# Ledger of designs, part 19: peptides against a protein of PDB entry 3JWR

Target 1, 323 residues: chain A of PDB entry 3JWR
Amino acid sequence: TRELQSLAAAVVPSAQTLKITDFSFSDFELSDLETALCTIRMFTDLNLVQNFQMKHEVLCRWILSVKKNYRKNVAYHNWRHAFNTAQCMFAALKAGKIQNKLTDLEILALLIAALSHDLDHRGVNNSYIQRSEHPLAQLYCHSIMEHHHFDQCLMILNSPGNQILSGLSIEEYKTTLKIIKQAILATDLALYIKRRGEFFELIRKNQFNLEDPHQKELFLAMLMTACDLSAITKPWPIQQRIAELVATEFFDQGDRERKELNIEPTDLMNREKKNKIPSMQVGFIDAICLQLYEALTHVSEDCFPLLDGCRKNRQKWQALAEQ
Target 2, 298 residues: chain A of PDB entry 3JWR as posed
Amino acid sequence: TRELQSLAAAVVPSAQTLKITDFSFSDFELSDLETALCTIRMFTDLNLVQNFQMKHEVLCRWILSVKKNYRKNVAYHNWRHAFNTAQCMFAALKAGKIQNKLTDLEILALLIAALSHDLDHRGVNNSYIQRSEHPLAQLYCHSIMEHHHFDQCLMILNSPGNQILSGLSIEEYKTTLKIIKQAILATDLALYIKRRGEFFELIRKNQFNLEDPHQKELFLAMLMTACDLSAITKPWPIQQRIAELVATEFWEQGDQVGFIDFVCTQLYEALTHVSEDCFPLLDGCRKNRQKWQALAEQ

## One batch from the design tools (peptide; aimed at target 1 S127 K194 F284 A287)

Design b1_p23_2_s1 (made by RFdiffusion4, then SolubleMPNN; from b1_p23_2, 15 letters changed)
Fold by OpenDDE base, seed 4:
Structure b1_p23_2_s1 (fold): chain B 323 residues (1-323), chain A 23 residues (1-23)
Amino acid sequence: as target 1 above (323 residues)
Amino acid sequence: SPEEAFIKALLEEAEEEERRAAE
């Protein structure tokens, strides 16, 4: 395609020029082509291209295929969300010094997972999929959409001309796919809530050890969630804009719940209760986000900007809630 | 806070729905 030719022939700017190492990064000013260039840079600077012998054209095609399999008519869970999740992962690995704690296969898997974790997202949550009796609800019992996202990821990885993992041994390939699957499934907040207590307790007791395979898996799951939710850590103007996108998508679901399912949506998805957004954001930060970024910062102090950003945004949302 | 409790309850409800669907 013309898009592939343009991407493959383009000079890829440095990570410094692209600012993709910054936790404060924003994609708002970037074209789709520039987001693809940023993604190439992430793979390159993490040594994934070299270590796993990726062909440049194959990587370019894969990136474009991933981007193509996000829906354009979804307000938040689109390519830009996946891209921002991957950028946060990149920043956490580089600036946050997490790279030094992980294997190359784990890094490869996390980056692929971050880019792929919401593939073919439909702008509705698992509860809606279940209640609407969607065909996907017949295939999977829990984490329905996350299983679908992984299936889409696997389909793309195995598609002709998109096989960025072709340089891996059979064992490396199996390991990578396992980690990708676990990472994508970990983005289900229900699973996060279920597992986070173990992680926080290990941190609290100073018993956390990445040399333990179980704790490693747990950490990768927490890291994925931290990157997936990283919008809450962004500078306030960016946070506000992203919060609007999230609200738009949630309200769209709420509208569909009224129309298609004849139910009253929850406050979070109720357009008529938009005035509760600030207080709900405070609640979300306190219930979900703060402890996660605190724990992540305990693992690597260089991840502090995520925690600091979250705290600052809590203050801003609280101020709005008091008006 | 009430808001914190609300968000937690929402997530717990969603998890419970998934558990019931798996049975």
Scores: peptide ipSAE 0.031, ipTM 0.738, DockQ to the pose 0.327
OpenDDE base, seeds 1, 2, 3, 5: peptide ipSAE 0.030, 0.029, 0.037, 0.030; ipTM 0.729, 0.724, 0.707, 0.713; seed 3 fails the geometry check

Design b1_p23_2_s2 (made by RFdiffusion4, then SolubleMPNN; from b1_p23_2, 14 letters changed)
Fold by OpenDDE base, seed 5:
Structure b1_p23_2_s2 (fold): chain B 323 residues (1-323), chain A 23 residues (1-23)
Amino acid sequence: as target 1 above (323 residues)
Amino acid sequence: SPEQEFIEELLERAREEEERAAL
């Protein structure tokens, strides 16, 4: 395609020029082509292209395929969300110095997972899918969308000309797919809530050890969630704009719940409760976000900008909730 | 899902705790 030719022939700017190492990164000013260039740079600077012998054209095609399999009519859970998740992963690996704590296969899996974790997202949550009796709800009992996202990821990875993992041994390939699946499934906040207590306890007791395979898996799950939720850490103007996108998508779901299911939506998804957004954001930060970024910062102090950003945005939302 | 209901309940509790702390 013309898009593939343009991407494959383009000079890829440095990570410094693209600012993709910054935790404060915003994609708002970037074209779709520039987001693809950023993605190539992430793979290159993590040594994934070299270490796993990726062909440049295959990587370009894969990136474009991933981007294409996000819906444009979804307000938040689109390519830009996946791209921002991957950028946060890249920043955490580089600026947060987590790269030195992980294997190349783990890094490869996390980057693929971050880009793929919401593939074909429909702008509705698992509850809506269950309540609407969607066919996907018959295939999976829990983490319905996350299983679907992984299935989409696997489909793309196996598609002709998209096989970025073709340079891996059979063992490396199996390991990578396992980690990708675990990482995508970890983005279900229900699983995060279920597992985070173990992670926080290990940190609190100073017993956290990345050489333990179980603790490694747990850490990768927490890191995925930290990147997926990273919008809450962004500079206030960016955070506010992303929160509006999230609210738009949630309200669209709530409108559908009323119309299609004859159900009164929860406050989070109720357009008539827009005035509760600031207080709901504070509650979300306190219940879900703060402890995660505190624990992550304990693993690597260089991740502090995520925690600091989260704290600053809590203050901003609290000030709005008091008005 | 029961898990999402739990998240929503957790978020509601977090808001209530914050409202109580502000009082």
Scores: peptide ipSAE 0.027, ipTM 0.613, DockQ to the pose 0.045
OpenDDE base, seeds 1, 2, 3, 4: peptide ipSAE 0.026, 0.032, 0.031, 0.035; ipTM 0.611, 0.713, 0.707, 0.721; seeds 1, 2, 3, 4 fail the geometry check

Design b1_p23_2_s3 (made by RFdiffusion4, then SolubleMPNN; from b1_p23_2, 15 letters changed)
Fold by OpenDDE base, seed 1:
Structure b1_p23_2_s3 (fold): chain B 323 residues (1-323), chain A 23 residues (1-23)
Amino acid sequence: as target 1 above (323 residues)
Amino acid sequence: SPEQAAIEALLERAREEEERAAL
């Protein structure tokens, strides 16, 4: 395609020029081509291209294939969300110095997972899929969409000309796919809530050890969630704009719930309750986000900007809730 | 899902606690 030719021929700017190492990064001013260039830079600077012998054209095609398999008519869970998740992962690995704690296969898997974790997202949550009796709800009992996202990821990875993992041994390939699956499934907040207590307790007791395979898996899951939710850590103007996108998508679901299912939406998805957004954001930060970024900062102090951003946004949302 | 209900319940509790603290 013309897009592939343009991407493959383009000079990829440095990570410094692209600012993709910054936790404060925003994609709002970037073209789709620039987001693809950023993605190439992430793979390159993590040494994934070199270590796993990726062909440049294949990587370019894969990136464009991933981007193409996100829906444009979805307000939030689109390519830009996946890209921002991957950028946060990159920043956490580089600026947050988590790269030194992980294997190359784990890093490869996390980056692929971050880019792929919401593939073919329909702008509705698992509850909607289940209540609408969608065919996907017959295939999976739990984490319905996350299983679908992984299936889409696997489909793309195995598609002709998109095989970025072709340089891996059979064992490396299997390991990578296992980690990708676990990482994508970990983005189900229900699983996060189920597992986070174990992680926080290990941190609290100073018993956290990344050399333990179970604790490693747990950490990768928490890191994925931290990147997936990283919009809450962004500078306030960015946070507000992303919150508007999230609200738009949730309200679109709520409107569909009323129309298609004859169900009154929850406050989070109710367009008539826009005035509750600030208080809901405070509650979300307190219940879900703060402890995660605190724990992540205990694993790597260089991740503090995520925690600091989350705290600052809590204050901003609280101030709005008091008005 | 029971899991989503658990998330919603946690979020609701967090909101209620914050509202009580603000009050």
Scores: peptide ipSAE 0.017, ipTM 0.562, DockQ to the pose 0.044
OpenDDE base, seeds 2, 3, 4, 5: peptide ipSAE 0.016, 0.017, 0.017, 0.017; ipTM 0.548, 0.554, 0.541, 0.543; seed 3 fails the geometry check

Design b1_p23_2_s4 (made by RFdiffusion4, then SolubleMPNN; from b1_p23_2, 14 letters changed)
Fold by OpenDDE base, seed 4:
Structure b1_p23_2_s4 (fold): chain B 323 residues (1-323), chain A 23 residues (1-23)
Amino acid sequence: as target 1 above (323 residues)
Amino acid sequence: SPEQELIQRLLEEAEEEERRAAL
């Protein structure tokens, strides 16, 4: 395609020029092409292109295929969300120095998973999918959308001309797919809530060990969630704008819940409760986010900017909630 | 709070998933 030709022929700027190592990164000013260039740079600077012998054209095609399989009519869970998740992963690996704690296969899997974790997202949560009796709810009993996201990821990875994993051995390929699946499934916030207690307890007891395979898996899950939620860590102007996108999508779901399911939406998804957003954001930060970024910072102190950003945004939201 | 309700729903979903996985 013309888009592929343009991307494949383009000079890829440095990570420094693109600022993709910064935890404060914003994509708001970037074109779709520039987001694809950033993505190429992430793969290159993580040595994934070299180590796994990726063909440049194949990588370009794969990136464009992933981008194409996000919906444009979804306010938040779109390509930009996936891209920002991947950028946070890249920043955590580089600036946060987590790269030194992981294998190349784990890094490869995490980056693919971050980009792919919300593929074909419909702008509604698993509860809506289940209650609406959507066909996907018949295929999967739990983590309905996350299973679908993984299926889409696998479909793309196996599509002609998109096989970025063709340089892997059979065993490396299997391992990578396993980690990708686990990482995508880990973005189900229900699973995060279920598993986070074990992670926090290991940290609290100073028993956390990345050489333990189970603890490694647990860490990768927590890291995925930390990147998925990383909007909450962004500088306040960016945080506010992203929060508006999230609210828009949630309100769209709430409107559909009223219309299609004849139910009153929860306050989080109720357009009439917009005035509760600041207090809800404080509650979300306290209940979900803070402990995660604290624990992540304990594993790698260089991830502190994520925790600091989260704390700063909590203060800002609290100030708005008091008005 | 709406967040507590969300957490509670997510916990209930996770528990139901565990029950289904155990069957």
Scores: peptide ipSAE 0.064, ipTM 0.761, DockQ to the pose 0.530
OpenDDE base, seeds 1, 2, 3, 5: peptide ipSAE 0.046, 0.039, 0.028, 0.029; ipTM 0.748, 0.731, 0.684, 0.695; seeds 2, 3, 5 fail the geometry check

## One batch from the design tools (peptide; aimed at target 1 L189)

Design b1_p24_1 (made by RFdiffusion4)
Pose (drawn by RFdiffusion4):
Structure b1_p24_1 (pose): chain A 298 residues (1-255, 281-323), chain P 24 residues (1-24)
Amino acid sequence: as target 2 above (298 residues)
Amino acid sequence: SPMSEPIEFTEEEEQEFFEWGSHY
């Protein structure tokens, strides 16, 4: 509660000061309070704060709530993951210049989604919870964890003093939630795979076009995956360390080049054809793929 | 430049990548 007092009264530094406009950004050295501040700057500089009548008091409580609903004992899938995803999402809309390509309802949804796409993640994959017959698997059909991450995000938005959406017309609120659900579910790697082929062709055939309502919401799913694992596009010292965490969390459940080829370079290449200013992601990606390949040969 | 072709993998390798990738 004091954490709210101190936060709801601190000055939010500029985006330039926070270097959150950068695809090469890192959080290693930020405090907890600082990361929440960057998030406020994100909402502010995306005009989400003024166009949706958000009270500083409410947004702060909500951001803090999401922070405390990520598990600390979880190696990689903790708050800093949700944060590093939202920052990548933010950097994509700004420096990658996509904000000029989509509505205010969509931008708000993507940001809320990117922040909460892994809420309460217990450090284990959908495959495991299904094979171990976790009650969550009994409750949800497909995309089990991602359904849960959303159930949580919504639970928090309905919490008192957390309705950062309270300013929306009922129609706005209704469709924003629809997009948020789609966004969070799209972070299921299985859906990314079962859908990307369709998108990679519209790109390949120089046919892809945003104006098409369907082609757009498909891209929105591809954008979510693009930020969800943006960590692979980081400078080597960072990618080196964050790969260490993904490493531990995986081994804990058990108790890189093939993946980048299979999952990543394919995607970031497509994102740049859609937006050239998004190339730093593709550059940083193959740059790390270069270092991991060299290490694989010892 | 044009869109490149995907690299192909065996089903076992893809599954392993999938399991690993679920932690990103």
Fold by OpenDDE base, seed 4:
Structure b1_p24_1 (fold): chain B 323 residues (1-323), chain A 24 residues (1-24)
Amino acid sequence: as target 1 above (323 residues)
Amino acid sequence: SPMSEPIEFTEEEEQEFFEWGSHY
């Protein structure tokens, strides 16, 4: 395609020029081409292109295929969300120095998972999918969308000309797919809430050990969630704009819940309760975010900007909730 | 401890945050 030719022929700027190592990174000013160039740079600077012998054209095609399988009519859960999740992963690996704690296969899997974790997202949660009796709810009992996202990821990875994993051995391929699946499923906050207590307890007791395979898997899950939720850590102007996109998508779901399901939406999805957004955001930060970024910062002190950003945004949301 | 004490939430609050977070 013309898009593929343009991407494959383009000069890929440095990570420094693109600022993709910054935890404060924003994609708002970037074109779709520039987001794809950033993604190529992430794969290159993590040595994934070299170590796994990725063909440049195949990587370009894969990136464009992933981007194409995000819906443009979804306010938040689109290519830009996946791209920002992957950028946070890249920043955590590089600037946060987590790269030194992981294998190349784990890094490969996490980057693919971050880019793929919301593939074909419909702008509605698992509860809506279940309550609407959507065909996907017949395939999966729980984590409905996350299973679908993984299936879409696997479909793309196996598609002709998109096989970025073709340089892997059979065992490396299986390992990578296992980690990708676990990482995508870990973005279900249900699973995060269920598992986070174990992670936090290991940290509190100073028993956390990345050489333990179970603790490694747990850490990868927590790292995925930390990157997925990373909007909450961004500089306040970026956080506000992302919160508006999230609210737009949630209100669109709430409007559909009223119209299609004849139910009153929760306050989060209720357009009429938009004035509760600041207090809700404080609650979300306290319940979900703070302890995660504290724990992540304990594993790697260089991840502190995520925690600091989260704390600063809590103060900003609290000040708005008091108005 | 380098971490804050766990914040205890009601089952209702946890469910609200669960529904909330499933959209992030």
Scores: peptide ipSAE 0.047, ipTM 0.723, DockQ to the pose 0.763
OpenDDE base, seeds 1, 2, 3, 5: peptide ipSAE 0.046, 0.049, 0.045, 0.046; ipTM 0.717, 0.729, 0.722, 0.720; seeds 2, 3 fail the geometry check

Design b1_p24_1_s1 (made by RFdiffusion4, then SolubleMPNN; from b1_p24_1, 11 letters changed)
Fold by OpenDDE base, seed 4:
Structure b1_p24_1_s1 (fold): chain B 323 residues (1-323), chain A 24 residues (1-24)
Amino acid sequence: as target 1 above (323 residues)
Amino acid sequence: MPMSEPKKFSEEEKQKILEYGEFY
């Protein structure tokens, strides 16, 4: 395609020029081409292109295929969300110095997972999929969308000309796919809620050890969630704009719940309760986000900007909730 | 940095946490 030719021929700017190592990064000013260039830079600067012998054209095609399999009519869970999740992963690996704690296969898997974790997202949550008796709800009992996202990820990875993992051994390939699956499934916030207590307890007891395979898996899951939720850590103007996109998508679901299911939506998805957004954001930060970024900062102090951003945004949302 | 002690949540707050897990 013309898009592939343009991407494959383009000079890829440095990570410094693209600012993709910054936890404060915003994609709002970037074109789709520039987001793809940023993605190439992430793979290159993590040594994934070299270590796994990726062909440049194959990587370009894969990125464009992933981007194409996000829906443009979804307000939040689109390519830009996946791209921002991957950028936060890249920043956590580089600026947060987590790269040195992980294997190249784990890094490869996390970056692929971050870009792929919401593939073909429909702008509705698992609860809606279940209650609407959607065909996907018959395939999976829990984490319905995350299973679908992984299936889409696997389909793309196996598609002709998109095989970025072709340089891996059979064992490396199996390991990578296992980690990708675990990482995508870990983005189900319900699973995060179930598992986070173990992670936080290990940190509090100073028993956390990345050499333990179970603790490694747990850490990768927590890191995925931290990147997926990273909008809450962004500078306030960016946070507000992303919160508006999230609210738009949630209100669209709530409107559909009323119309299609005859259900009164929860406050989070109720357009009539938009004035509760600030207080709900404070509640979300306190219940979900703060302890995660505290724990992550304990594992690597260089991740502090995520925690600091989350705390600052809590203050901003609290001030709006008091008006 | 040492982690803060786990925040004790009320039963209502626990229910809200579970709701967040369902809706995001």
Scores: peptide ipSAE 0.240, ipTM 0.818, DockQ to the pose 0.488
OpenDDE base, seeds 1, 2, 3, 5: peptide ipSAE 0.229, 0.224, 0.217, 0.226; ipTM 0.821, 0.815, 0.817, 0.814

Design b1_p24_1_s2 (made by RFdiffusion4, then SolubleMPNN; from b1_p24_1, 11 letters changed)
Fold by OpenDDE base, seed 1:
Structure b1_p24_1_s2 (fold): chain B 323 residues (1-323), chain A 24 residues (1-24)
Amino acid sequence: as target 1 above (323 residues)
Amino acid sequence: GPMSEPVEFSEEEAEEVLRYGEFY
């Protein structure tokens, strides 16, 4: 395609020029082409292109295929969300010094998972899918959308001309797919809530050990969630704008819940309760976000900007909730 | 039947899922 030709021929700027190592990164000013260039730079600077012998054209095609499989009519869970999740992963690996704690296969899997974790998201949550009796709800008992996202990820990876994993051995391929699946499933906040206690206890007891395979898997799950929620850590003007996108999508779901399911939406999904957003954000930060970024900062002190950003945004939301 | 097994939650976990499990 013309888009592929343009991307494949383009000079890829440095990570410094693109500012993709910054935890404060914003994509708002970037074109779709620039987001694809940033993505190429992430793969290159993580040594994934070299270590796994990726062909440049195949990587370009894969990136464009992933981008194409996000819906344009979804306010928040679109390509830009996936791109920002991957950028936070890249920043955590580089600036946060987590790269040195992981294998090349784990890094490969996490980056693919971050870009792919919301593929074909429909702008509705698992609760809506279940209550609407969607066919996907018959296939999966839990994490319905996350299973679908993984299925879409696998479909793209196996598509002709998109096989960025063709340089891997059979065992490396299996390992990578396992980690990708686990990482995508970990973005279900219900599973995060289920598993986080074990992680926090290991940290609290100073028993956390990345050499243990189970603890490694647990850490990768927590890291994925930390990147997926990273909008809450951004500088206030960025956080506020992203929160408006989230609210737009949630209100669109609430409107559909009223119209299609004849139910009253929750406060989170209710357009008429927009004034509760600040207090809900404070509650979300306290219940879900703070402990995660504290624990992540304990694993790597260089991740502190995420925790600091989260604390600052809590203060901003609290001030709005008091008005 | 479903291809995935059900996840069991404690009472505290279930409350947190209800309140915050659908955020962001």
Scores: peptide ipSAE 0.513, ipTM 0.876, DockQ to the pose 0.115
OpenDDE base, seeds 2, 3, 4, 5: peptide ipSAE 0.447, 0.432, 0.482, 0.462; ipTM 0.859, 0.851, 0.869, 0.863

Design b1_p24_1_s3 (made by RFdiffusion4, then SolubleMPNN; from b1_p24_1, 13 letters changed)
Fold by OpenDDE base, seed 4:
Structure b1_p24_1_s3 (fold): chain B 323 residues (1-323), chain A 24 residues (1-24)
Amino acid sequence: as target 1 above (323 residues)
Amino acid sequence: MPMSDPVKFSEEEAERVKEFGEFY
């Protein structure tokens, strides 16, 4: 395609020029081409292109295929969300120095997972999919969308001309797919809530050890969630704008719940309760985010900007909730 | 940095945590 030719021929700027190592990064001013160039740079600077012998054209095609399989009519859970999740992962790996704690296969899997974790997202949550009796709800009982996202990821990875993993051995391929699946499933916040207590306890007791395979898996899950939720850590103007996109998508779901299911939406998805957004954001930060970024910062102190950003945004949302 | 003690949620806060887990 013309898009593929343009991407494959383009000079890829440095990570410094693209600012993709910054936790404060914003994609708002970036074109779709520039987001794809950033993604190439992430793969390159993580040594994934070299170590796994990725063909440049195949990587370009894969990136464009992933981007194409995000819906443009979804307000938040689109390519830009996946791209920002991957950028946060890249920043955590590089600036947060987590790269030094992980294998190349784990890094490969996490980056693919971050880019792929919401593939074909429909702008509705698992609860809506279940209650609407959607065909996807017949395939999976739990984490319906995350299973679908992984299936889409796997389909793309196996598609002709998109096989970025063709340089891997059979065992490396299996390992990578296992980690990708676990990482995508970890973005189900319900699973995060179930598992986080174990992680926090290990951290609190100074018993956390990345050499333990179970603790490694747990850490990768927590890291995925930390990147997925990283909008809450962004500089306030960016945070506000992303919160508006989230609210738009949630209100669209709530409107559909009323119309299609005759259900009164929860406050989070209720357009009539938009004035509660600041207090709900404070509640979300306190209940979900703060401890995660504290724990992540304990594993790597260089991740502190995520925690600091989260704390600053809490104060901003609290001030709005008091008005 | 020392990690803060796990937040003890009230029943209302626990319900909100559950809600977040179901709807995010």
Scores: peptide ipSAE 0.107, ipTM 0.723, DockQ to the pose 0.480
OpenDDE base, seeds 1, 2, 3, 5: peptide ipSAE 0.077, 0.074, 0.091, 0.094; ipTM 0.714, 0.714, 0.723, 0.716

Design b1_p24_1_s4 (made by RFdiffusion4, then SolubleMPNN; from b1_p24_1, 12 letters changed)
Fold by OpenDDE base, seed 2:
Structure b1_p24_1_s4 (fold): chain B 323 residues (1-323), chain A 24 residues (1-24)
Amino acid sequence: as target 1 above (323 residues)
Amino acid sequence: RPMSEPKKFSEEEKKRVMEYGEFY
């Protein structure tokens, strides 16, 4: 395609020029082509292209295929969300120095997972899919959408001309797919809530050890969630705008719940309760986000900007909730 | 510095935490 030719022929700017190592990064001013260039730079600077012998054209095609399999009519869970999740992962690996704690296969899997974790998202949550008796709800009992996202990820990875993992051994390939699946499934916030207590307790007791395979898996899950929720850490103007996109998607679901399911939506998805957004954001930060970024900062102090950003945004939302 | 003590949630706050897990 013309898009592939343009991407494959383009000079890829440095990570410094693209500012993709910054925790304060914003994609708002970037074209779709520039987001793809940023993604190439992430793979290159993490040594993934070299270590796994990725062909440049195959990587370009894969990135474009991933981008194409996000829906354009979804307000938040689109390519830009996946791209920002991957950028936060890149920043956490580089600027946050987490790269030094992980294997190349783990880094490869995390970056693929971050880009792929919401593939073909429909702008509705697992509860809606279940209550609407959608065909996907017949395939999976829990984490319905996350299983679907992984299936879409696997489909793309196996598609002709998109096989970025063709340089791996059979064992490396199996390991990578296992980690990708676990990382995508970890983005189910219900699973995060169930598992986070174990992670926080290991940190509090100073018993956290990345050499333990179970603790490694747990850490990768927590890191995925930290990147997935990273909008809450961004400078206030960026945070506020992303919160509006989230609210738009949630209100669209709430409108569908009224129309299609004849149910009253919860406050988060109720357009009539938009004035509660500031207080709900404070509640979300306190209940979900703060402890995660605190724990992540204990694993790597260089991740402090995520915690600091989250704290600053809590103050901003609290001030709005008091007005 | 040691990690802060876990936030104690009321039963209502626990319900809200679970709701967040269903919506996000």
Scores: peptide ipSAE 0.316, ipTM 0.823, DockQ to the pose 0.537
OpenDDE base, seeds 1, 3, 4, 5: peptide ipSAE 0.303, 0.274, 0.310, 0.268; ipTM 0.817, 0.784, 0.813, 0.768

